# Peptides against a protein of PDB entry 3KDP, part 38

Target 1, 230 residues: chain A of PDB entry 3KDP
Amino acid sequence: PFLIFIIANIPLPLGTVTILCIDLGTDMVPAISLAYEQAESDIMKRQPRNPKTDKLVNEQLISMAYGQIGMIQALGGFFTYFVILAENGFLPIHLLGLRVNWDDRWINDVEDSYGQQWTYEQRKIVEFTCHTPFFVTIVVVQWADLVICKTRRNSVFQQGMKNKILIFGLFEETALAAFLSYCPGMGVALRMYPLKPTWWFCAFPYSLLIFVYDEVRKLIIRRRPGGWVE

## One batch from the design tools (peptide; aimed at target 1 F171 Y182 C183)

Design b2_p20_7_s3 (made by RFdiffusion4, then SolubleMPNN; from b2_p20_7, 14 letters changed)
Fold by OpenDDE base, seed 1:
Structure b2_p20_7_s3 (fold): chain B 230 residues (1-230), chain A 20 residues (1-20)
Amino acid sequence: as target 1 above (230 residues)
Amino acid sequence: VEEVLKKAKELLEKGKEILE
């Protein structure tokens, strides 16, 4: 998100506080929960064929898979961001290069895609309005990530939801998202304005995409053990 | 959950203070 913010010079889609919320609130508990996840029976039993080559390949493939998932997460967040800004009159094309004027406190006549002028305060409100849904989008996408991270090869349906800590992490993450989204004062304190409940559903296609992606990946791994996808 | 949320809020506030 930050890279796109710099490269495209768009209004900040995700605030620093929101990033901290993700890192501390949404990633930590899930990470802990995953530490307690039961190892797949196949991971424990599989003797490394070649410890040197197979480990390196596996690490590269894992890093690539996580990188891909991270990109999908980012895309989901940006989708939500662009939808919100478009709903407020700022089309994606219009946002390109707008940051300089957007962040200038002395410019109070920034025009949207429809010629409506926006004061600095109004622009910041809409910017902060994007932060919360972006965060929520990440949370919803992380549901899929957490579920898919339970297994390396097995489908989620095969591994099941046995880890109570993971389940708790999902609820905690969701509760945190709800708290940050709807608790009074969060707009001022965290620059996260309340969002419409409908925004929670904006990320669902991306969560599904990640889920499908991972299930397909795992299916390929199961069908072609030792392939380039493992 | 409320306690966790409270702690999370506190951490976020601390994080905000660090970033400011």
Scores: peptide ipSAE 0.000, ipTM 0.227, DockQ to the pose 0.097
OpenDDE base, seeds 2, 3, 4, 5: peptide ipSAE 0.000, 0.000, 0.000, 0.000; ipTM 0.232, 0.234, 0.192, 0.236; seeds 4, 5 fail the geometry check

Design b2_p20_7_s4 (made by RFdiffusion4, then SolubleMPNN; from b2_p20_7, 14 letters changed)
Fold by OpenDDE base, seed 5:
Structure b2_p20_7_s4 (fold): chain B 230 residues (1-230), chain A 20 residues (1-20)
Amino acid sequence: as target 1 above (230 residues)
Amino acid sequence: VQEVLKKAEELLEEGRKILE
């Protein structure tokens, strides 16, 4: 997110506070939950691998897959960001290069895509209004990510939702997101303004995309053991 | 937590100034 902020010179889509909440709040319980996940039924049925060569290749492939999931998560967040700004009069094309004027406290007449002038305070309210939905979008996408991380090869439908700790992690993430989004004072303390409940649904297509992507990947792995997709 | 947040905001603001 920060790299795109630098390259495109757009208003800041995700605040530092939200990043910290993701890293320290939402990811901890899920990471622990994965340690208690049941082993895949097919682990012991896999063909012998060369521990020196094949392990390294598999680790690289796994890291690339997680990188791809991370990109989809970021895209989901940015989608929500652009939709909110568009609803407030700032079309995506207009945001390109706007950061300099947007962050200038002395400019109180920044124009939106429709010629409406925005004060610094008004702009910052809109910016901080984007931070919360971006965070919530990441949480919603992480639901799918956590579910798919239960297995490397087996479908989620085959493995099932037996890990109670994982389920607890999902609720914890959701509760944290709701707290940060709607608790009074979060706008002042964390610069996370409340969002409309409808914004929770903006991430659902991306969660579905991740789920479908991973199921297809796992299907390919099952059909072609030892393939490049593993 | 508030101190960490304040420091993070300061760092962000400094980063923005460098990018200007």
Scores: peptide ipSAE 0.005, ipTM 0.264, DockQ to the pose 0.020
OpenDDE base, seeds 1, 2, 3, 4: peptide ipSAE 0.000, 0.000, 0.000, 0.000; ipTM 0.260, 0.230, 0.246, 0.216; seed 2 fails the geometry check

Design b2_p20_8 (made by RFdiffusion4; failed a check: too like the target's own chain)
Pose (drawn by RFdiffusion4):
Structure b2_p20_8 (pose): chain A 230 residues (1-230), chain P 20 residues (1-20)
Amino acid sequence: as target 1 above (230 residues)
Amino acid sequence: SSIFLIIASILLIIGFIILF
């Protein structure tokens, strides 16, 4: 978001104070939760790891959390900023520029895509209404994430969901977000504004995509263990 | 808004039940 905020001079979809709600808020518990994960094989049947090669974090991993599942999480994140604004007037393209004027506290008279003129706090209360659910489609996508960052070889149907804590992390993560958006306060404290029902289910095809994509990866590997995918 | 808060609370309760 902060990257395109420079590219398409677009109204900032995801705000800063909004980010320290991901890993400090919703994300904390769900992550702590993997540490409670049983194995995937007789680990005490493999030679010991090797401090020089096969590191904790590596090429093949960053090529995943950043190069892959990372992007599909954003295509879902933007897609609802694009919905929050058009369902409220600003049909996408009439956005490719606004910022310069948009962020102006004096230009209270800015055309949308119909003619309607918006003040400052009038449209910002939509910009922050834009954060508030980017901050969700992010938590929504992290369901499909917290469930495939669960295993690295086994289908979820081979390993199942016996992690009676990771599941808590879900119910928490999600509900925490709702509370962070409906309590009389989070708006005037965090630029968090209540959301309309239709609003939450945005990232859903995307969460489910992240989900399906990861499952198919593991399968390939298990079918071709020396092959390219692994 | 209150409905959403109730639903969220119910979800948390379910979450705690599952946890224990």

Design b2_p20_8_s1 (made by RFdiffusion4, then SolubleMPNN; from b2_p20_8, 13 letters changed)
Fold by OpenDDE base, seed 2:
Structure b2_p20_8_s1 (fold): chain B 230 residues (1-230), chain A 20 residues (1-20)
Amino acid sequence: as target 1 above (230 residues)
Amino acid sequence: VKKVLEEAEKLLEEGRKILE
C-alpha cells in the first residue's frame, strides 16, 4: 500500500498506525495460532526425499503462495479504498497525482471528479474514512487466508476446524477489528473513523476468491502430485 | 476480550505517539 502511495501519488490509503495494527494485532496473533495447527496427515506420512532441496523448494513455494495471497489482500483493500473515494466524488483516475495538493493544508479548493471543491479538513475526513475499511477488508480476507493455511493439500472440508487456537485467533482478530472500528476516540488517536457495518461485506468477494482459488489449487495438487502448482 | 483490549490500548498509545 505504501509503495503504491508513493508511485501513484494518490492519497494515503492506509496510515502508518493502521499498518501497525495489521502487523502487530492482525498478523501476529493469527500467525501464532497457525503454529499450533494440526499437521496434515499426508505430510507427516511422507518422508523427505532430499532434505536440502525439498526444504528450499517448499520454502520458495510457500513464499510464492503467501506473496500471491498478500497481493490479493492488497487488491481487496485498494478496491474498498477506491469505492469509498468514488462514492465521495473522487474517481480512481482523478486520484493519480493528487497527493501533493491533497496533503497541502493551504489548498482548500481541491476539486473532485465532479468539480466540487474540498477543503483540507473535508478531504482528510474522507482519507481517514478509508483507513478503517481498508483495515477491515484485510481482516476479512485474512479469515480465508487463515483457514486455507492450515493445510497444504487437503481441502478445508477434509481437514476440518479442529484447532481451537486458530478459531480463537479468528475471533480475536475480528474483535480487534470491531474495537478499532467502533471504539470512541479511534478517529482522533488512530485516524480510524467509525465504519458502517455494511463495509464489512465489501471484502467478502475477495475472501471468497481466495477460498475458491486455494480449494482449486489443492484439488489440482491432489490430482497431480508433484506438479508446479504446489 | 482482555487480550484484545490490551492490544488495542497498546496500539492506541503507539498511535498517539505518532501523532505527536
Scores: peptide ipSAE 0.000, ipTM 0.233, DockQ to the pose 0.066
OpenDDE base, seeds 1, 3, 4, 5: peptide ipSAE 0.000, 0.000, 0.000, 0.000; ipTM 0.242, 0.241, 0.219, 0.247; seed 1 fails the geometry check

Design b2_p20_8_s2 (made by RFdiffusion4, then SolubleMPNN; from b2_p20_8, 13 letters changed)
Fold by OpenDDE base, seed 5:
Structure b2_p20_8_s2 (fold): chain B 230 residues (1-230), chain A 20 residues (1-20)
Amino acid sequence: as target 1 above (230 residues)
Amino acid sequence: VEEVLKKAEELLKKGREILE
């Protein structure tokens, strides 16, 4: 997100506070929950691997898969960001290069895509209004990410939702997101302004995309053991 | 974890100062 912010010179889509909340709040419990996940039923049925060569290749492939999931998460967040700004009069094309004027406190007449002038305070309210939905979008996408991380090969439908700690992690993430989104004072304390409940649904297509992507990947792995998709 | 939390608090404080 930060790299895209620099390259495109758009208003800041995700605040530092929200990043910290993701890293410290939402990711810890899920990571611990995965340690208690049941082993895959097919682990002992896998063909012998060369521990020196095949392990390294598999680790690289896994890292690439997680990288792809991370990109889909970022895309989901940016989608929500652009939709909110568009609803407030700033079309995506107009945001390109706007950051310099957007962040300037002395410019109180920044025009939107429709010629409406925005004060610095008004712009910052809109910006901070984007931070919360971006965060919530990441949390919603992380639901799918956590579920798919239960197994490397087996379908989620085959493995099931037996890990109670994982379920608790999902609720913890959701509760934290709700707290940060709707608790009074979060706008002042964390620069996270309340969002409309409808924004929670903006991430669902991306969660579904991650889920479908991983199920297809796992299906390919099951059909072609030792393939490049593992 | 405590060190990370401390650093996070410091970053939050600095971030607030920059945003004010």
Scores: peptide ipSAE 0.006, ipTM 0.254, DockQ to the pose 0.023
OpenDDE base, seeds 1, 2, 3, 4: peptide ipSAE 0.000, 0.000, 0.000, 0.000; ipTM 0.254, 0.245, 0.211, 0.220; seed 3 fails the geometry check

Design b2_p20_8_s3 (made by RFdiffusion4, then SolubleMPNN; from b2_p20_8, 13 letters changed)
Fold by OpenDDE base, seed 5:
Structure b2_p20_8_s3 (fold): chain B 230 residues (1-230), chain A 20 residues (1-20)
Amino acid sequence: as target 1 above (230 residues)
Amino acid sequence: VEKVLEEAEKLLEEGRKILE
């Protein structure tokens, strides 16, 4: 997110506070939950691998897959960001290069895509209004990510939702997102203004995309053991 | 937590100034 902020010179889509909440709040419990996940039924049925060469290749492939999931998560967040700004009069094309004027406290007449002038305070309210939905979008996408991380090869439908700790992690993430989104004072303390409940649904297509992507990947792995997709 | 947040905000502001 920060790299795109630098390259495109757009208003800041995700605050530092939200990043910290993701790293410290939402990711810890899920990470612990994965340690208690049941082993895949097919682990012991895999063909012998060369522990020196094949392990390294598999680790690289796994890291690439997680990188791809991370990109989809970021895209989901940015989608929500652009939709909110568009609803407030700032079309995506107009945001390119706008950061310099957007962050300038002395410019109180920044124009939107429709010629409406925005004060610094008004702009910051809109910016901080984007931070919360971006965070919520990441949480919603992480639901799918956590579910798919239960297995490397088996379908979620085959493995099932037996890990109670994982389920607890999903509720914890959701509760944290709701707290940060709707608790009074979060706008002042964390610069996270309340969002409309409808914004929770903006991430669902991306969660579905991750789920479908992983199921297809796992299907390919099952059909072609030892393939490049593993 | 508040101190960490304040430091993070300062770092962000400094980063913004560098990018200007």
Scores: peptide ipSAE 0.005, ipTM 0.262, DockQ to the pose 0.020
OpenDDE base, seeds 1, 2, 3, 4: peptide ipSAE 0.000, 0.000, 0.000, 0.000; ipTM 0.256, 0.266, 0.251, 0.247; seeds 1, 2, 4 fail the geometry check

Design b2_p20_8_s4 (made by RFdiffusion4, then SolubleMPNN; from b2_p20_8, 13 letters changed)
Fold by OpenDDE base, seed 2:
Structure b2_p20_8_s4 (fold): chain B 230 residues (1-230), chain A 20 residues (1-20)
Amino acid sequence: as target 1 above (230 residues)
Amino acid sequence: VEEVLKLAEELLEEGRKILE
């Protein structure tokens, strides 16, 4: 998000504080929960053929998979960001290069895509209104990510949801998202303004996409063991 | 959560000081 902010010179879609909350709050607890996940039966039974090469290949493949999932998460967040700004009169094309004027407190006549002038205060309200939905979008997408990371090859339906710690992680992440979204003072303290409950559903298509993608990937792996999709 | 919020508030305050 921050890189896109710099490259495209758009209004900041996700604040530093929100990033910190993701990294320390919503990523750490789920990561701990995954450490207690039951070993996949296929992983434990398969001895590495070549410990050096297989480990390197596996690390590369895992890195690529996480990179792809992270990209989909970012796309989901940006989608939510652009939808909110578009609903407030700022079309995506208009946001390009707007940051300089957007962040200038002395400019109180920044025009939206429809010629409406926005004061600095109004712009910041809209910006901070984007932070919470972006965060929530990441959390909702992380639900799917956490579930799919449970296994390497087996379907979630085959492995089941036996890890109580993982379930706890999902609830904790959701509770944190709800707390940050609706607790009084978060708008002032964290620049995260309250979120309409309907915005939780904005991320669901992306969560479903990740889930379907991973299930298809795992299906291919099961049908073609040792393929490049692993 | 409270600890994260505290850290977030501190970072926000420091950020504001830098931007001023």
Scores: peptide ipSAE 0.007, ipTM 0.261, DockQ to the pose 0.026
OpenDDE base, seeds 1, 3, 4, 5: peptide ipSAE 0.000, 0.000, 0.000, 0.000; ipTM 0.273, 0.240, 0.226, 0.264; seeds 3, 5 fail the geometry check

## One batch from the design tools (peptide; aimed at target 1 I165 I167)

Design b2_p21_1 (made by RFdiffusion4)
Pose (drawn by RFdiffusion4):
Structure b2_p21_1 (pose): chain A 230 residues (1-230), chain P 21 residues (1-21)
Amino acid sequence: as target 1 above (230 residues)
Amino acid sequence: VYFISYVVFLVISFFVIFFFF
């Protein structure tokens, strides 16, 4: 978001104070939760790991959290900023520029895609309404994430969901977001504004994509263990 | 009310999850 905010001079989809709600808020518990994960094989049957090679964090991993599942999480994130604004007037393209004027506190008269003229706090209350649900499609996608960052070889149907804590992380993470958006206050404190029902289910095809993609990876590997995918 | 409802939900969710698992 902050990257395109520079590219397409677009209204900032995800705000800063909004980001310290991901890893400090919703994400904390779900992550703590993996540490409670049983194995995937007789680990005490493999030679010991080797401090020089096979590191904790590596190429093959960053190529995943950043290069892959990372992007698909954003395509879902933007897609609803693109919906929050068009369902409220600003059909996408009439956005490729606004910021310069948009962020102006004096230009209270700005054309949308119909003619309607918006003030400052009038349109910002939509910009923050734009954060509030980017901050969701992010939590929505992290369902499909917290469930495939569960295993690294086994299909979820081979390992199942016996993690009676990770599941809590879900119910928490999600509901925390709702509370962070409906309590009389989060708006005037966090730029968090209540959402309309249709609004939550945005990232859903995307959560489910992240889900399906990861499952198919693991399968390949298990069919071709020395092959390219692994 | 919103806070209390949130806490109650968490308690219920915790105990329900431990009941099934």

Design b2_p21_1_s1 (made by RFdiffusion4, then SolubleMPNN; from b2_p21_1, 20 letters changed)
Fold by OpenDDE base, seed 5:
Structure b2_p21_1_s1 (fold): chain B 230 residues (1-230), chain A 21 residues (1-21)
Amino acid sequence: as target 1 above (230 residues)
Amino acid sequence: SLLEEYRELMERAREELEKEL
C-alpha cells in the first residue's frame, strides 16, 4: 500500500500506524500457529533429498505464495479506497498525482472529477474515511490468509481448524479492527473514522477469492508436485 | 444502501469537523 501511494502520488489510503498494527498482528499469529501445528503428513513423508537445497527452495516458494496473497489483499483494500473516492467525485485517474495539492493546507479549491471544489478539511475527511474501510478490508481478507497458511498442500477441509492459536489469531485481528474502527479518539489519533458494520461485508468477496486461489494452488501442487506454483 | 450509509457517515464527519474548527 505504501509503495503504491508513493509511486502513484495518490491520497494516503492507510496510515502508517495502522499498517504497523496489521503487520505485527497478522505476522505473529500465523508464525506461532505454524510453529505449533503438526507438520503436514506429506512434509513428514517427504524427507528432503538434499536438506540444503530443498529447504531453500521451500522457503522461497512459501515467500512467493505469501507475496501473491499479499497482493490480492492490497488490491482489495485499494478497490474499497477507489470506490469511496469515486462516490465522492474523485475518479481513480484524477487521483494520480493529486497528492501534492491534496495535502496542501493552503489549497482549498482542489477540484474533483466533476469540477466541484473541495476544501482542505473536506478532502481530509474523505481521506480519513477511506482509512477505516481499507484497514477493515485487509483484516477481513487476512482471515482467509490465516486459515490457508495452516497448510501448504492440503485443503483446509482435509486438515480442519483445530488449532486454537489460529482461532485466537482470528479473534485478535477482529478485536484490533473493531478497536481501531470504533474506539473513541481513533478518528483523531489514527485518522480512522468510524465505519458502519455493513462495510465489513464488502471485504468478504476478496476473502473468498483468496480462499479459492489457495485451494486451487494446493490442488495444482497435489496433482503436479514440484511445479512453479508450489 | 451502503453508499447511502457512507454518505450519512461523511455528513456526520463533516459536521463534527466543522464543530472542531
Scores: peptide ipSAE 0.021, ipTM 0.516, DockQ to the pose 0.020
OpenDDE base, seeds 1, 2, 3, 4: peptide ipSAE 0.019, 0.018, 0.016, 0.019; ipTM 0.480, 0.538, 0.460, 0.520; seed 4 fails the geometry check

Design b2_p21_1_s2 (made by RFdiffusion4, then SolubleMPNN; from b2_p21_1, 19 letters changed)
Fold by OpenDDE base, seed 4:
Structure b2_p21_1_s2 (fold): chain B 230 residues (1-230), chain A 21 residues (1-21)
Amino acid sequence: as target 1 above (230 residues)
Amino acid sequence: SLLEKYKKLLEEARKKLEEEL
């Protein structure tokens, strides 16, 4: 998200606090879950046919899968960001390169896609209105990971401990999202304005996308055991 | 309604921001 902000020169989609919360919550829990999965896989190691190559392939595939899921999560967040800005008159194309003027407090006539002029204060209100939904979208998209893990547990792998850690992480993220979204004063203190409950649903298509992606991946793995997708 | 409460909170937060900017 931050890289896209820099590259596209769009208004800041996430505050520093929300980025920190994502990094600490969203990235750490998967990392911990992977560490535990590796530990469990090491304990449950059936004699790997070729332990070195199979482990490397599995690690690469896991890393790739998490990377892809992370990209889908980011896309979900940006989708929500663009929807909110579009509802406020800023179409995605118009946001490209707008950051410099957007962040300049001395420019009070930044035009939206419809020619409406926005003061600095108005722009900052809209920006801060985007921070919370973006974060919440990421959290909601991660709920798909819970469903994926639950489905995996039922079908092939007894990943019991990984699921517990993931569930705990998702609960923590959800609680944090709720706290940051609805606690009075967070808009001023953390630049995270309260979120309309309807925005929680904006991420659902992306959660579904992740679910479908993982199911398709699983189907491919089942049909082609030992393939590059495994 | 919960929605009205959240709208009110949003408006209050916006007002505070406007005062601080």
Scores: peptide ipSAE 0.018, ipTM 0.521, DockQ to the pose 0.024
OpenDDE base, seeds 1, 2, 3, 5: peptide ipSAE 0.018, 0.000, 0.016, 0.017; ipTM 0.546, 0.253, 0.498, 0.517; seed 2 fails the geometry check

Design b2_p21_1_s3 (made by RFdiffusion4, then SolubleMPNN; from b2_p21_1, 21 letters changed)
Fold by OpenDDE base, seed 5:
Structure b2_p21_1_s3 (fold): chain B 230 residues (1-230), chain A 21 residues (1-21)
Amino acid sequence: as target 1 above (230 residues)
Amino acid sequence: SLEKEFKELMEKARKELEEKL
């Protein structure tokens, strides 16, 4: 999100503190869940032909898969961001290069896509209104990540969801999202304005997309062991 | 406090925004 912000010169979609909350709150629990998860029966059965090369390849493939999932998460967040701004009169094309004027407190007549003028304070409210939905979108998408993290090869339906740490992670992420979204003062402290409950559902298609993507990936791995998708 | 002043400013701006939208 931060890199796209710099490259596209668009209003900041997510605050630094919120990013930190994502990193600490959402990434750590999956890692713990993976650490306590029983080794997949297939991992234990598959003796590495070459321990050095096979480990490196596996790590790279896992990293790439998580990278792809991360891209889908980012796309979901940005989609939500652009929808909110568009609903407030700022079309995506109009946002390109607008950051300089957007962040200038002395410019109080920034025009939206429809010629409406926005004060600095009004612009910041809209910006901060985007932060919460962006964050929530990431969290909802991460629910799918937590679920798919249980297995590399097996379907979620085959492995089941018996990991208590995984369940705890889902609740923790949701609680964090609710806290940041609805706790009084977060609009001032974290630049995250309260989110309408309806926006939680906007992320579900992306969560489903990740789930489907991972299931398809796993299906391919099961059918074609040793492929590039593994 | 700066926080209170900022909050008041943002609340005013929010009201103005709501009137515009």
Scores: peptide ipSAE 0.024, ipTM 0.503, DockQ to the pose 0.019
OpenDDE base, seeds 1, 2, 3, 4: peptide ipSAE 0.023, 0.020, 0.016, 0.018; ipTM 0.551, 0.527, 0.419, 0.517

Design b2_p21_1_s4 (made by RFdiffusion4, then SolubleMPNN; from b2_p21_1, 19 letters changed)
Fold by OpenDDE base, seed 1:
Structure b2_p21_1_s4 (fold): chain B 230 residues (1-230), chain A 21 residues (1-21)
Amino acid sequence: as target 1 above (230 residues)
Amino acid sequence: SLLKEYEELLKKAREELEKLL
């Protein structure tokens, strides 16, 4: 998010504090939950054919898969960001290069896509209004990521939700998201304004996309064991 | 009802931000 903020020169989609909340708050419990995830029976039964090559290939494949999931997650966040800004009169195309004027407190006549002038304060309110939904979107997408990461080959439907720590992780990140979204004072303290409940659903298509992606991947792995998709 | 409540919270948060900026 921060890199895209710099490269595209758009208003800040996600504040530093929210990033820290994601990295330290949202990701920690899920990561712990994955550490305690019960090993798949197939993983335990796998003998490396060539320990050197297979390890390297596996690490590359895992990193690629996580990179792809991370990309989908980022896209989900940015989608939510652009939707919110569009609802407030700033179309995505108009946001390109706008950061300099957006962040200038002395410019109080920044026009939106419809010619409405926005004061610095109004712009910052809209910016901070984006932080919470972006965060929530990441959390909702992480639900899918966390659930799919518990298995390498088995479908989510086959493995089920057996890990209590995983369920706790999902609860914790959701509770954190709810706290940050709805607790009074978060707008001032964390630059996270309250979120309409409907915005929780904006992430669902991307969560579903991750599920579909992973299920398709796993299906390919099951049909073609030892393939490059594994 | 929940939507209205959150809209009110959002309004209050905006008002507080406007005071700080």
Scores: peptide ipSAE 0.007, ipTM 0.296, DockQ to the pose 0.024
OpenDDE base, seeds 2, 3, 4, 5: peptide ipSAE 0.000, 0.000, 0.000, 0.006; ipTM 0.214, 0.198, 0.231, 0.273; seed 2 fails the geometry check

Design b2_p21_2 (made by RFdiffusion4)
Pose (drawn by RFdiffusion4):
Structure b2_p21_2 (pose): chain A 230 residues (1-230), chain P 21 residues (1-21)
Amino acid sequence: as target 1 above (230 residues)
Amino acid sequence: SFLYFFLYIIFLIVVFIILFS
């Protein structure tokens, strides 16, 4: 988001104070939760790991959390900023520029895509209304994430969901977001504004895409263990 | 605000008890 904020001089979809709600808020518990994960094989049947090669974090990993499942998480994140604004007037393209004027505290008279003129706090209360649910489609996608960052070889149907804690992380992560958006206060404290029902289910096809994509990866590997995918 | 807070806490406690029972 902060990247395109520079590219398409677009209204900032995801705010800073909004970001220290992901890893400090919703994400903490769900992550702590993997540490409680049983194995995938006789680990004490493999030679010991090798400090020089096969590191903790590596090419094949970053090529995943950043190069892959990372992007699919954003295509879902933007897609609802694109919906929050059009369902409120600003049909996408009439956005490719606004910021310069948009962020102006004096230009209280800015055309949308119909003619309607918006003040400052009038449209910002929508910009923050834009954060509030980017901050969700992010938590929504992290369901499909917290469930495939669960295993690295086994289908979720081979390993199942016996992690009676990781599931808690879900119920928490999600509900925490709702509370962070409906309590009389989060708005005037965090730029968090209540959401309309239709609003939450945005990232859903995307969460389910992240999900399906990861499952198919593991399968390939298990069919071709020396092959390219692994 | 207190209602929202306590409902949230209650919810968490209920989910915790269900999962560990």

